# Peptides against a protein of PDB entry 1IK9, part 1

No score or structure here was measured in a lab: all are predicted.

Target 1, 211 residues: chain A of PDB entry 1IK9
Amino acid sequence: MERKISRIHLVSEPSITHFLQVSWEKTLESGFVITLTDGHSAWTGTVSESEISQEADDMAMEKGKYVGELRKALLSGAGPADVYTFNFSKESCYFFFEKNLKDVSFRLGSFNLEKVENPAEVIRELICYCLDTIAENQAKNEHLQKENERLLRDWNDVQGRFEKCVSAKEALETDLYKRFILVLNEKKTKIRSLHNKLLNAAQEREKDIKQ
Target 2, 207 residues: chain A of PDB entry 1IK9 as posed
Amino acid sequence: MERKISRIHLVSEPSITHFLQVSWEKTLESGFVITLTDGHSAWTGTVSESEISQEADDMAMEKGKYVGELRKALLSADVYTFNFSKESAYFFFEKNLKDVSFRLGSFNLEKVENPAEVIRELIAYALDTIAENQAKNEHLQKENERLLRDWNDVQGRFEKAVSAKEALETDLYKRFILVLNEKKTKIRSLHNKLLNAAQEREKDIKQ
Target 3, 195 residues: chain B of PDB entry 1IK9 as posed
Amino acid sequence: MERKISRIHLVSEPSITHFLQVSWEKTLESGFVITLTDGHSAWTGTVSESEISQEADDMAMEKGKYVGELRKALLSVYTFNFSKESAYFFFEKNLKDVSFRLGSFNLEKVENPAEVIRELIAYALDTIAENQAKNEHLQKENERLLRDWNDVQGRFEKAVSAKEALETDLYKRFILVLNEKKTKIRSLHNKLLNA
Unless a header shows other numbers, all headers, positions and changes below count from the first letter of the chain.
Peptide ipSAE was made for these designs. It is ipSAE averaged over its two directions, with the distance scale d0 held at 1.0 Angstrom where the peptide's residues are scored. Compare it between designs on one protein only; published cut-offs may not apply.
A fold fails the geometry check if it doesn't show the stated peptide or something in it is severely misdrawn.

## One batch from the design tools (peptide; made by RFdiffusion4, then SolubleMPNN)

Design b1_p8_1_s1 (from b1_p8_1 with S1M A5E)
Fold by OpenDDE base, seed 1:
Structure b1_p8_1_s1 (fold): chain B 211 residues (1-211), chain C 211 residues (1-211), chain A 8 residues (1-8)
Amino acid sequence: as target 1 above (211 residues)
Amino acid sequence: as target 1 above (211 residues)
Amino acid sequence: MDFSEYEE
């Protein structure tokens, strides 16, 4: 089961933060349990897949689009100011919410909620879920932080090795050329020496032919 | 102000999870506000730096060690099973907690709490803090995840460049040697050719002298 | 590689 808790403000009680818990299996489309609390009282209702389908049909909205709107309204909390308006009657236990667009406001959904007999248990469970979520997220954060530190160290090591490899390649090229030039110059000197010996030998022969 | 909420079980009500909120400025040693709730009622007390010092003195414990024990008891929640025991009288509003060691149990601290007139407000604020903490931790997780993905890409890029640099260094060495050997062999061939020409010229002179 | 083989 997945769960999301969000803060909402009821039109009837705008100064009192309410908490809207939605719990569902795999997808919100398959139905959900909704719980509303003011920190003293709690109200719960179950919304079936058939009710979601009916609400989508009643609104002449494609079901996937409707569920997308439900997700924004019920799971995101009050998104950017005043896009969703929440209403609840403690007398009728009727909960409904509206989407406010620039030119139109429309009821997005409505549910009958039942007053919970033991609201303290619901509130405790809700706080427990929050604390569990905090602990899980902290453990993930610590893990990710350690992994970041590892990756940064590994990156710095490879970067340093890479820079050293680049420098070593340049140094190798320079060293090999220097050594090659030395050996080549020796061979060039030997060629020049042998050529001069050949020229001298030819000049001596030409002198011997001329007695 | 820093805050920590933990789950505790009271000896008097072991089946009912209570929540212990501790709020402090910079260090727990400078004093703190403690709030206890069962999800219906709430109780709050302020513990001063002087009270913490006095409790440490009464226990004949070094203050830093005592604050370290307070931190474990009050901020960690019930650590490993049964190390800390929490007691609260709703009648006297007296809260105390004990540390259970293998051979000894001792009272670690005690505080008078006052019943909050509007517990719903305290509970709502506590839930708000939990939801804010969840949102902050989620944002940190998303940031760290994106950074991990970046660092991993950067690591893979540098690793690939490094491997390519290693291979290029080996290829450079091999190529330079091959080229050098070719040029050197040409010079060696020229030296051999010139030497043979010198030998032939010397043999012709020796024939001319015998003639 | 030792270039000594090429000094000759």
Scores: peptide ipSAE 0.043, ipTM 0.864, DockQ to the pose 0.003
Fold by OpenDDE base, seed 4:
Structure b1_p8_1_s1 (fold): chain B 211 residues (1-211), chain C 211 residues (1-211), chain A 8 residues (1-8)
Amino acid sequence: as target 1 above (211 residues)
Amino acid sequence: as target 1 above (211 residues)
Amino acid sequence: MDFSEYEE
């Protein structure tokens, strides 16, 4: 079961933060349980897939798009800039929410809720879920932090090996050229020496022909 | 202000999860606000640094060690294996907690709480704090995840550059040796040719002398 | 590679 708790402000009670819990199986489209609380009272309703489909049809909206709007409204809370407005009558237990666009406001959905007999249990469970989520997220953060530190070490290790490889390549090239120049110069010196010996031998032979 | 919310079980109400909120400035040693709730009622007390010091003295415990035990008890909840036991009388508003060791149980601390007139506000604020903490931790998780992905990319990039550098070093060495051998062999061939010319010139001179 | 074979 997936769950999301969001803060909302009811039009009727704008000074009181309410909490909207939505629980669902796999997809919000398959239906969900909605729970509203003000920290004292709680109200719950179950919304079926058929009710979601009917609301989409009544709105003349494609179901997937409608569910996408439901997800934004119910799981994100008011959203940025009060795009969604929430209304609840404690007397009728009628919950409805509107999407506010620049030029148009329209009802996005409506649900009948029931007042919970023991709201303290719902509130405790909601707080427990928040605390569990905090603990899970903290454990994930610690894991990711340790992994970041590992990856950074591994990066530094490879970087250091790379820099050593670059330096070793440059040193190798320089050393090989130096050694080659030495050997080449020795061979050039030997060639020059042999050429001079040939020139001398030719000059001596020309002298011997001239008695 | 730092804050921690923990689940506790009261000895008097073991079936009901209670929530222990502790709020402090910088260090727990400087004092703290303790709030207990069962999701319906709330009780709050302020514990001063002087009260913490007095409790440490009454226990004949070094203050830093005592504060360390307070931190474990009040911020971690029951801890592993019920090391800390919490007691609260709703009638007297007396809260106390015990440390349970293998052979000894002792009272670690005690506080007088006051029943909050509007517990719903305390509960709403507590839930708000949990939701804010979840949002902050989620944002941190997303950041750390993106950083992990960056670090992994950077590692792969350096690793690929390193492998190319290794291959380039081996190729360079091989290519330089091949080129050097070619030039060197040309010089060796020229030396051998010049030596043969010298030998022939010497043999011709020896023939000319015999002639 | 020993350059010694090439010194000769």
Scores: peptide ipSAE 0.052, ipTM 0.864, DockQ to the pose 0.003
Fold by OpenDDE base, seed 3:
Structure b1_p8_1_s1 (fold): chain B 211 residues (1-211), chain C 211 residues (1-211), chain A 8 residues (1-8)
Amino acid sequence: as target 1 above (211 residues)
Amino acid sequence: as target 1 above (211 residues)
Amino acid sequence: MDFSEYEE
């Protein structure tokens, strides 16, 4: 079961932060449970897949697009631009919300809620869910932090090995060339010495012929 | 201001989850505000640095050690081993908690609380704090996740460059040795050829002397 | 490196 709690402000009570909980299974499209609280009273309603389909049809909106708008309204609360306006009558238990566009507001949806008999239980469960979510997110943060530290160590280790490999490649090339030049020069010296011995032998033979 | 909310169970009401909020500035030692709620009623008390010092003295405990025990009791709630037991009388507004050791329980501290006139405001503010903490932790999680993905990419890039450097070093060494062996063999062949020419010239000279 | 100078 997925759940989202959002802060909302009701048009009728703009000074009192309300909390809107939406709970659903797998997809919001399959229906959801909506819970509203002011920290003293709570109201709950169930919205079925058939009601969501009917509201989409009444709006002449494609169901997936309508569910996308419901998700933005009900799961993000009043966005930073007051794009969604929430209304609730405690007397009628009628909840409705509007999407505010530049020159036009339209009703996005409406639900009948029921006042919860024991609101303290709903509020306690809501706080429990918040505390569980905090604990889970903290554990995830600690895990990700430790993983970041591991990845940074591993990066530094490979970087240091790479730099040593680059330097060792350059040093190897330089050392090999130096060693080979020495050996080649020794062979060149031996060739020159043998050539000089051949020249001397030829000159001696030319002297022996001239007697 | 630092704040922690914990779930606790009262000995008098073990079936009802209570919430213990502790709020302090910089250090718990400087004093704190304690708030208890059952989701319907709320109770608040202020504990001063002088009261904390007095409780430490009454327990014959070093202040830093006592504050360390307060932190474990009040900020972690009833740990998984029920190491801390919480008691509250709604009639007397007397809150006390005990540390349970294997064979001995002792009172760790006690406070007089006052019933809050408008508990809904305290509950709303508590839920707001939970929602803010969730949002902050989610943003931190998203940041750490993106940083993990960056560090993993950077590690893969350096690892791939390192492997290429290792292979290139081995290839360079092998190629240089092959080339130098060829050049050395040519010089050895030239040396052998010159030696043979010297031997032939010496043999011809020995024939000319016999002739 | 051009080894040609060393072939000579």
Scores: peptide ipSAE 0.042, ipTM 0.863, DockQ to the pose 0.003
Fold by OpenDDE base, seed 2:
Structure b1_p8_1_s1 (fold): chain B 211 residues (1-211), chain C 211 residues (1-211), chain A 8 residues (1-8)
Amino acid sequence: as target 1 above (211 residues)
Amino acid sequence: as target 1 above (211 residues)
Amino acid sequence: MDFSEYEE
């Protein structure tokens, strides 16, 4: 089961933060349980897949698009943009919400809720779920933090090895050139020595011809 | 202000999860506000730094050690280890908690609470704090996840550059050796040619003498 | 690589 808790303000009680819990299996399209609380009273309703389909049909809206709007309304919470307006009658237990567009507002959905006999249990369970979610998110944060620290170490290790490889490449090139210059100079010296010996031998022959 | 909410079980109501909120400024040692709720009623008390000091003195415990025990009792929640037992009288509004050791249990602290007139407001604020904490932790998780993905890209980039550097070093060494072998072989060929010219000149001189 | 073969 998936669950989302959001804060909402009711048009009838704009100063009192309410909490809207939506619980569903896999997809919101398959139906959901909606719970409303003000921290004292709670109200719950079950919305079936057939009701969602009927509401989409009544709106002449494609079901997937309608469910997409439901998800924004019911799961996103009242962001500062008053795009969704929530209405609830504590007397009739009738919950409805509207999408406010620039030039038109329309009812997006309506649900009959039932007042919960033991609201404290629903509130406790809601707080438990929040605390569990906090603990899970904290554990995930600690894991991601440790992984970041690991990745940073691994990056520094590879960077240091890369810098050593660059320096070792430059050093290798320089060392090889130095060694080869020495060997080449030795061979040049031998060539010069042999040339001088040939010149001397030619000069001696020219002296022997000149008797 | 710092805040921690934890779930606890009262000895008098072991089947009902209670929530213990502790709020403090910078350090628990400077005093704190404690709030207890069962999701219907709420009770609040303020504990001063002087009360904390007095409780530590009455226990003959060093203040920092005592505050360390308070932190474990009041902020860690009832972990599965029944190390801390919480007691509350709804009639007297007296809250006390015990540390259970292997051979001895002792009272670690006691506070007079006051029943909150509007518990729904305290409960709503507590739920709001939980939802805010969830949102903050989720934003941190998303940030850490993006940072992990960045660090992994950076690692792969450096690793690929390192592998290219290693291969380029090996290729450089091989190429330099090949080039130098060619130049050295040219010099060796010149030396051999000059040696042969010297041998021929010596053989011609030996013929001229025998003649 | 032993450079000795190239000293000769």
Scores: peptide ipSAE 0.047, ipTM 0.864, DockQ to the pose 0.003

Design b1_p8_1_s2 (from b1_p8_1 with S1M)
Fold by OpenDDE base, seed 4:
Formats: C-alpha cells, sequence, structure tokens
Structure b1_p8_1_s2 (fold): chain B 211 residues (1-211), chain C 211 residues (1-211), chain A 8 residues (1-8)
C-alpha cells in the first residue's frame, strides 16, 4: 500500500491546518482511502475505481487525465498558488475540492467521508507513518552520502592515475627522442668519418696516378 | 531550535504508542521542552539547565555523561532491547524514565508535565514538523541521488580517458620504435656501404702498388 | 624493446 500525507487548508477553517492522508494499492486509479484530520477528529472515506470513473465521466474528462489531476490535488495538497482548494462540511461529512484556474474554478472531485470513532488511533498511525518515513529517508540519505563519498574517492583515484599516465606518456616520448637522437648522432658521425676517409683515399689515389 | 520526535511506550499503556517530542536550543544541556502525546491528549514540560544539573548531581553522575544518557533516552526512544522504559501518570502528570541494565534498573530522569489545553494544536504542529522533515529529507535524497549520478558519470569519463591514455602510451612507444628502427637501418646501411667502398678503394690501391 | 641490440 502506498500512502501520502499532505497539509491542506479547508476553506471553512483556513486558520487550522488539516492533514489529508491518501492510501492506495499500486495505482490511485484502482481506488483509494482518504483520511482527513485536524489533529483532534478524523474522517475517512473509501473511493472506489467506479467512483473515480464516474467522476471523470461527469466531468467529461478522460480518466487518465482525471486521475492525474486527482494525484496533483490529493497528494500534493493545494500546491503552489492555491491551485486546489479543499472544502469539508463536518455536518454532512461532504468533502470536495476545486481546481482554480485563471478564469474558472470547477469542482474536481467530491467524497462522502465518515467520522472516525477513535481518531486518536488514526492520528497515532499517521504520526507513526511519518516517523517511519523519516527514519527510512534518513537511512537512505546516509547511504547516499556514503556512496557519494566513495564515488568521489574513486574519481580522485582514477583522476590521479590518469594524470600520472599523461605525465608518463610525455616523459616516455621525451626519453625515447633523447635516446634516439644520441644513437642517430653517433651514426651520423660515423657516416661523416667514413665519407672523409673515402675522400682522402680518393685524393691519395689521384696523387699516386699523377709521377 | 532542534527537535526530535520519538515513539515510546508507557509502562502503564503498553498498547498505545505515545510520541515524545523533545525540543531544545543548540544543546540539550541548556534545557529542553518535552511534549508527550497519545494522539488525543498532550502534556508538556520545560526542563531547565538547572534541573538537568540537579538530576545529574542527585544521581552522582557527571553532567556530560548524564546529558549523554538523556540524549539516548529521550531522542532515541526505548532503543533496541528496551534499554529505556517510560512511565507517565496522567493524574499526577509525573513523567519518569528508567535505564534498564542487566542486573539493575534505575531512574534516569523525572519531569513534571502539564496537560495542554489545546492538544490538537500540539498534534498538528508535530505532524507539520514531521511532514516538513519528510520534504526536506526527500529533497536531500533527490539531490544526493543526482550527485551520485553525476559522480558516476564523471568517474566513467575519467576512466575512459585513462584507458585511452594507457592505450595511446603503448601505441606511441610502438610507433616511435618503428620509426626509429627505419631511420637507424637506413644509417646502418649507409655505414656498411661506405665501409665496403673503403675496402674496395684499399684493395685497388694495393693492386696499383703491386702493379 | 632493448635499444642495446640496435646500438651495436
Amino acid sequence: as target 1 above (211 residues)
Amino acid sequence: as target 1 above (211 residues)
Amino acid sequence: MDFSAYEE
């Protein structure tokens, strides 16, 4: 079961933060349980897939798009700039929410809720879920942090090896050229020496022919 | 202000999860506010630095060590294996907790709490804090995840450059040797040719002298 | 590669 808790403000009680819990299995489209609490009382309702489909049809909205709007409204709360407004009558237990657009507001959805007999259990469970989520997220954060530190070390190690490889390549090239120049110069010197000996021998032979 | 919420079980109400909020400024040693709730009622107490010091003295415990035990008890809950047990009388509003060791249990601390008139406000604020903490931790997790992905890319990029550098070094060495061998062999051939010319010239001169 | 074999 997936769960999301969001803060909402009811139009009727704008000074009191309410909490909207939505719980669902696999997908919100298959239905969900909605729970509303003010920290004292709680109200719950189960919304079926058929009700979701009917609301989409009543709105003449494609079901997937409608569920997408439900997800934004119910799982994100009002969102930035009060895009969604929430209404609840404690007397009728009728919950409805509106999408506010620039030029038009329209009812996005409505649900009948029921007052929970033992709201303290619902509130405790909600707090427990929050605390579990905090603990899980903290453990994940610590893991990711350790992994970041590992990856950074591994990066530094490879970077250092790369820099050493670059330097070693340049050093190798320089060393090979130096050694090669020495050997080439030796061979050039030997060639020059042999050429001079040939020139001298030719000059001596030309002298011997000239008596 | 720092805050920690923990789940605790009261010895008197072991079936009901209670929530212990501790709020402090900078250090727990400077005093703290303790809030207990069962999701319906709430109780609060302010513990001063002087009370902490007095409790440490009464226990004949060094203050820093005592505060260290308070931190474990109040910020971690019972801990693993029920190392700390919590007691609260709703009638007397007396809260106390014990440290359970293998052979001895002792009272670690005790506080007088007061029943909150509007527990719903305290509960709402507690839930708000949990939701804010979840949001902050989620944002941190997303950031750390993106950073991990970046660091992994950066590692792969450097690793690939390193491997290319290794291969390029080996290729350079091989290419330089091949080129050098060609030039050396040319010079060796020239030396041999010049030596043969010198030998022939010497043999011709020796014939001319015998002739 | 032993350069010595080519120095000779």
Scores: peptide ipSAE 0.036, ipTM 0.865, DockQ to the pose 0.003
Fold by OpenDDE base, seed 1:
Structure b1_p8_1_s2 (fold): chain B 211 residues (1-211), chain C 211 residues (1-211), chain A 8 residues (1-8)
Amino acid sequence: as target 1 above (211 residues)
Amino acid sequence: as target 1 above (211 residues)
Amino acid sequence: MDFSAYEE
């Protein structure tokens, strides 16, 4: 089961933060449980997949698009631009919400809720869920932080080894060239010496022929 | 201001999860506001630095050690081993908590609370804080996740460059030796050729003298 | 480094 709690403001009570909890299995499209609370009273309703389909049909909206709008409204609240408006009558227990566009407002959905007999239990369970979510997110943050620190150390190690490898490659090239030059110069000197000996021998033979 | 909300169970109401909120400035030692709620009623009290000091003195405990125990009790709840027990009288509004050790239980602290006139406001504010904390922790998780993914890519890039550098160093050494052997062999061949020419010239001169 | 300078 997935759950989302969001803050909403009811048009009738704009000064009182309400909390909208939606709970669903796998997909919001398969139906959900909706719970509204003001921190004193609570109201709950179940919305079936059939009701979601019917509301999409009544709106002449494609079901996937409708569920996408439901997800934005019910799981994210009004959003930063007050795109969604929420209404609830405590008398009728009728909850409805609208999408406000520039030139048109339309009712997106409506649900009959039931007043919970023990609202304190619902509120306690809601707070428990929040505290559990905080604990899970903290544990995840600590894990990710430790992993970041590990990855940074590992990156610095490989970077340092890479820089040493680059420097060692340049040093190897320089050292090999120096050694090769020395050996090559020895061979060049020996070649020059042998050529000079050949020239001297040829000059002596030419003198011996000319007596 | 720092805040912590924890779940506690009161000895008088072990089946009802209570929530203990503690709010403080910088350090718990400087005093704190304590709020208890059952999801319907709320009770609040302010504990001064002077009261904390007095309770430490009354317990004959060093203040820093006492504050350390307060932090464990009030900010973490009972803990996994039920090391702390919490008591509250709704009649007297007297809250107290005990530390349970193997051979001794002792009262760690006690506070007079006051019943909040509008508990719904306290509960709403508590839920708001939980939701804000969830949002902050989610944003931090998303940031840390993106950073982990970046660091992993950067690590893989440097690792791949390092492996290429190692291979390039070995290839450079092999190539330089091959080239050097070729040039050296040419010089050795030239030296051998010049030596043979010198030997032949010496043999011809020795024939000309015996002749 | 150009090894050609060493062939000479």
Scores: peptide ipSAE 0.031, ipTM 0.865, DockQ to the pose 0.003
Fold by OpenDDE base, seed 3:
Structure b1_p8_1_s2 (fold): chain B 211 residues (1-211), chain C 211 residues (1-211), chain A 8 residues (1-8)
Amino acid sequence: as target 1 above (211 residues)
Amino acid sequence: as target 1 above (211 residues)
Amino acid sequence: MDFSAYEE
């Protein structure tokens, strides 16, 4: 079961924060339970998949688009732009909400709610859910923080090894070339020495033939 | 201002989850506001630094240790081990709590609370605080998740460069040695050839002198 | 590094 609690303001009671809880299975399209509370009273209604389909048809809206608008309205609250307006009559227990566009407002949906006999239980359960969600999110934060610290250590270790590898490669190349030049120069010197000895020997032989 | 909300069970009402809110500035030692609610009624009290000091003295406990026990009791709730027992009289508004050790229970503290006239406002504010905390923790989780994904990419990039550097170093060493051996062998062959020519020239000269 | 200079 998925659940979302949002703050809303009712047109009739703009100074009193209300809380809108929506609970559903798998998808909001399959139906949901809606609960409204002001911290003293609570009201609940169950909306079926058939009611959602009927409301979409009454609006002449494609069902998936309609459910998408329901999700925005009911799970996000009014949002910072007051795109959704919520209305509730405590007398009739009739809840309805509108989408406000620049030049037009239209009713997005309406629900008959029922007053909860024991609102304290609903409020306690709502607070419990909030506290559980806080605890779960804190545990996830601590896990992600520890994982970040691990990944940073692992990055630093590989970075340090990479820098050492680069330096070692450059040092190796330089060392090998220096050693090669030394050995090569020794061999070149030996070749020159032997060539000079051959030239001298040839010149001496040419002198010995000329007596 | 720091705040913590915890679930507690009262000895008198074990089936009804109560919520204990503690609010303080900087340290719990400097005093705190305690609020108790059952989702219908609320009770609040302010505890001063002087009262905390007096309770520590009455217990013959070092103040820092006492405040440490207060923090565990009031900010963690009973915990899974029921180490703390909470008592509240709705009639007297007297709240007290005990620490349960294996063979002894002792009163850790006691507070006179006052019934809040407008509990709905306290409950709404409490729910608002929970929802704000959820939103903040979700934003932190999303940030940490994105940072983890960044760190993992950065690690993979450096790891891949490191592996390429290792392979390139080994390949460089092997290539340089192969090239050096070829050039060295050529120079050694030239030295041997020149040496043989010198030996032959010396032998011919020795024959010409004997001739 | 131009190895050609060392082949000579």
Scores: peptide ipSAE 0.030, ipTM 0.864, DockQ to the pose 0.003
Fold by OpenDDE base, seed 5:
Structure b1_p8_1_s2 (fold): chain B 211 residues (1-211), chain C 211 residues (1-211), chain A 8 residues (1-8)
Amino acid sequence: as target 1 above (211 residues)
Amino acid sequence: as target 1 above (211 residues)
Amino acid sequence: MDFSAYEE
C-alpha cells in the first residue's frame, strides 16, 4: 500500500491546518482511500476505480489525464502556487476540491466522507506512519552519506594513482631519452674515431707513393 | 529548538500507542518541554535545568550521566529491549518512567503534566513537524543521491583516464625502444662498414710494401 | 619527439 499525507487548508476553516491522507494500491487509478483530519475529528471515504472513471467521463477528460490531476491535487496538497482549493462540510461530510486557473476554476473531484467513530486511532496510525517514514528516510540518508564518503575515497585513490601514472610516464620518457643519448653519443664517437683513422691511413699511403 | 517524537506504550494503556515529544534548546540539560498525546488528548510539562539537577542529586547520580539516561529514555522511547517503562495517570497527570535492568527497576524520572485545553492544536503541530521532517529528509536524500551519481561519474572518468595513462605508458616504452633499436642498428652498421674499410686499406698497404 | 636532430 502506498500512502501520502499532505497538509491542506479548507476554505471553511483557513486558520486550521487539516491533513489529507491518500492511500492506494499500486496506482491511484485503481481507487484510493481518502482520510481527512483536523487533529480531533477524522473523516474517511473510499473512492473506487469505477468512480474515478465516471468522474473522468463526466468531466469529458481522458482518464489518465484526470488521474494525473487527482495525483497533483491529493498528493501535493495546494502546492506552492495555491493551484488547488479544498472544501469540506462537516455537516454534510461532503469534500470537494477545485483547480484554480488564472481565469477559471473548476471542480476536479468530490467525495462523500464518513465521520470516523474513533478518530484517535486514525490520528495515532497517521502519526505512526509519519514516524516510520522519518526512520526509513534517516536510515536511507545514513546509507547514502556512507556511500558518498566511500565514493569520495575511491575517487581520491584513483586520482592519486592517475597523477602518479602521468608523472611516471614523463619520468620514463626523460630517462629513456637520456640513456639513448648516452649510447648514441658513444657510437657517434666511435664513428668519428674510425673516420679519422681512415683519413690518417690515406695520408700515410699518399706519402709512401710520393719517394 | 530541537525536537524528538517517539512512540511509547503506557503501562496503564498498553494497547494504545502514545506519542512522547521532547523539545529542548541546545542541550537537554538546559531543560525541556515534554508533551504526551494519545491522538485525542494531550498533556504538557516543562522541566527546568534546576529540576534536572535536583533529580540527579536525589538519585545520587552525576548530572551528565543522568542527562544521558534521560536522553535514552525520552528520545528513544522504550527502545528495542524494553529498557524503559512509561507510566501516566490521566487522573493525577503524573508521568513517570523506570529503567528496567535484569534484576532491578528504578524510577529514572517523574513529571507533573498539565492537560492541554486544545489538544487538536498540539496534535496538528506535531503532525506538521513530522511532515516537515519528512520533506527535509527527502530533500536531503535527493541531494545525496545526486551527489552519489556525480561521484560515480567522476570516479569512472578518472578510472578511464588512469587506464589510458597506463596503456599509453606501456605503448610509449615499447615505441621508444623500437626507435632506439633502429637508430642503434644503423650506427652499428656504419661502425662495421668503417672497420671493413680500415681492414681493406691495411691489406692494400701491405701489398704495396711487398711489391 | 623528433629524432631528426640525432641523424646529423
Scores: peptide ipSAE 0.031, ipTM 0.864, DockQ to the pose 0.003

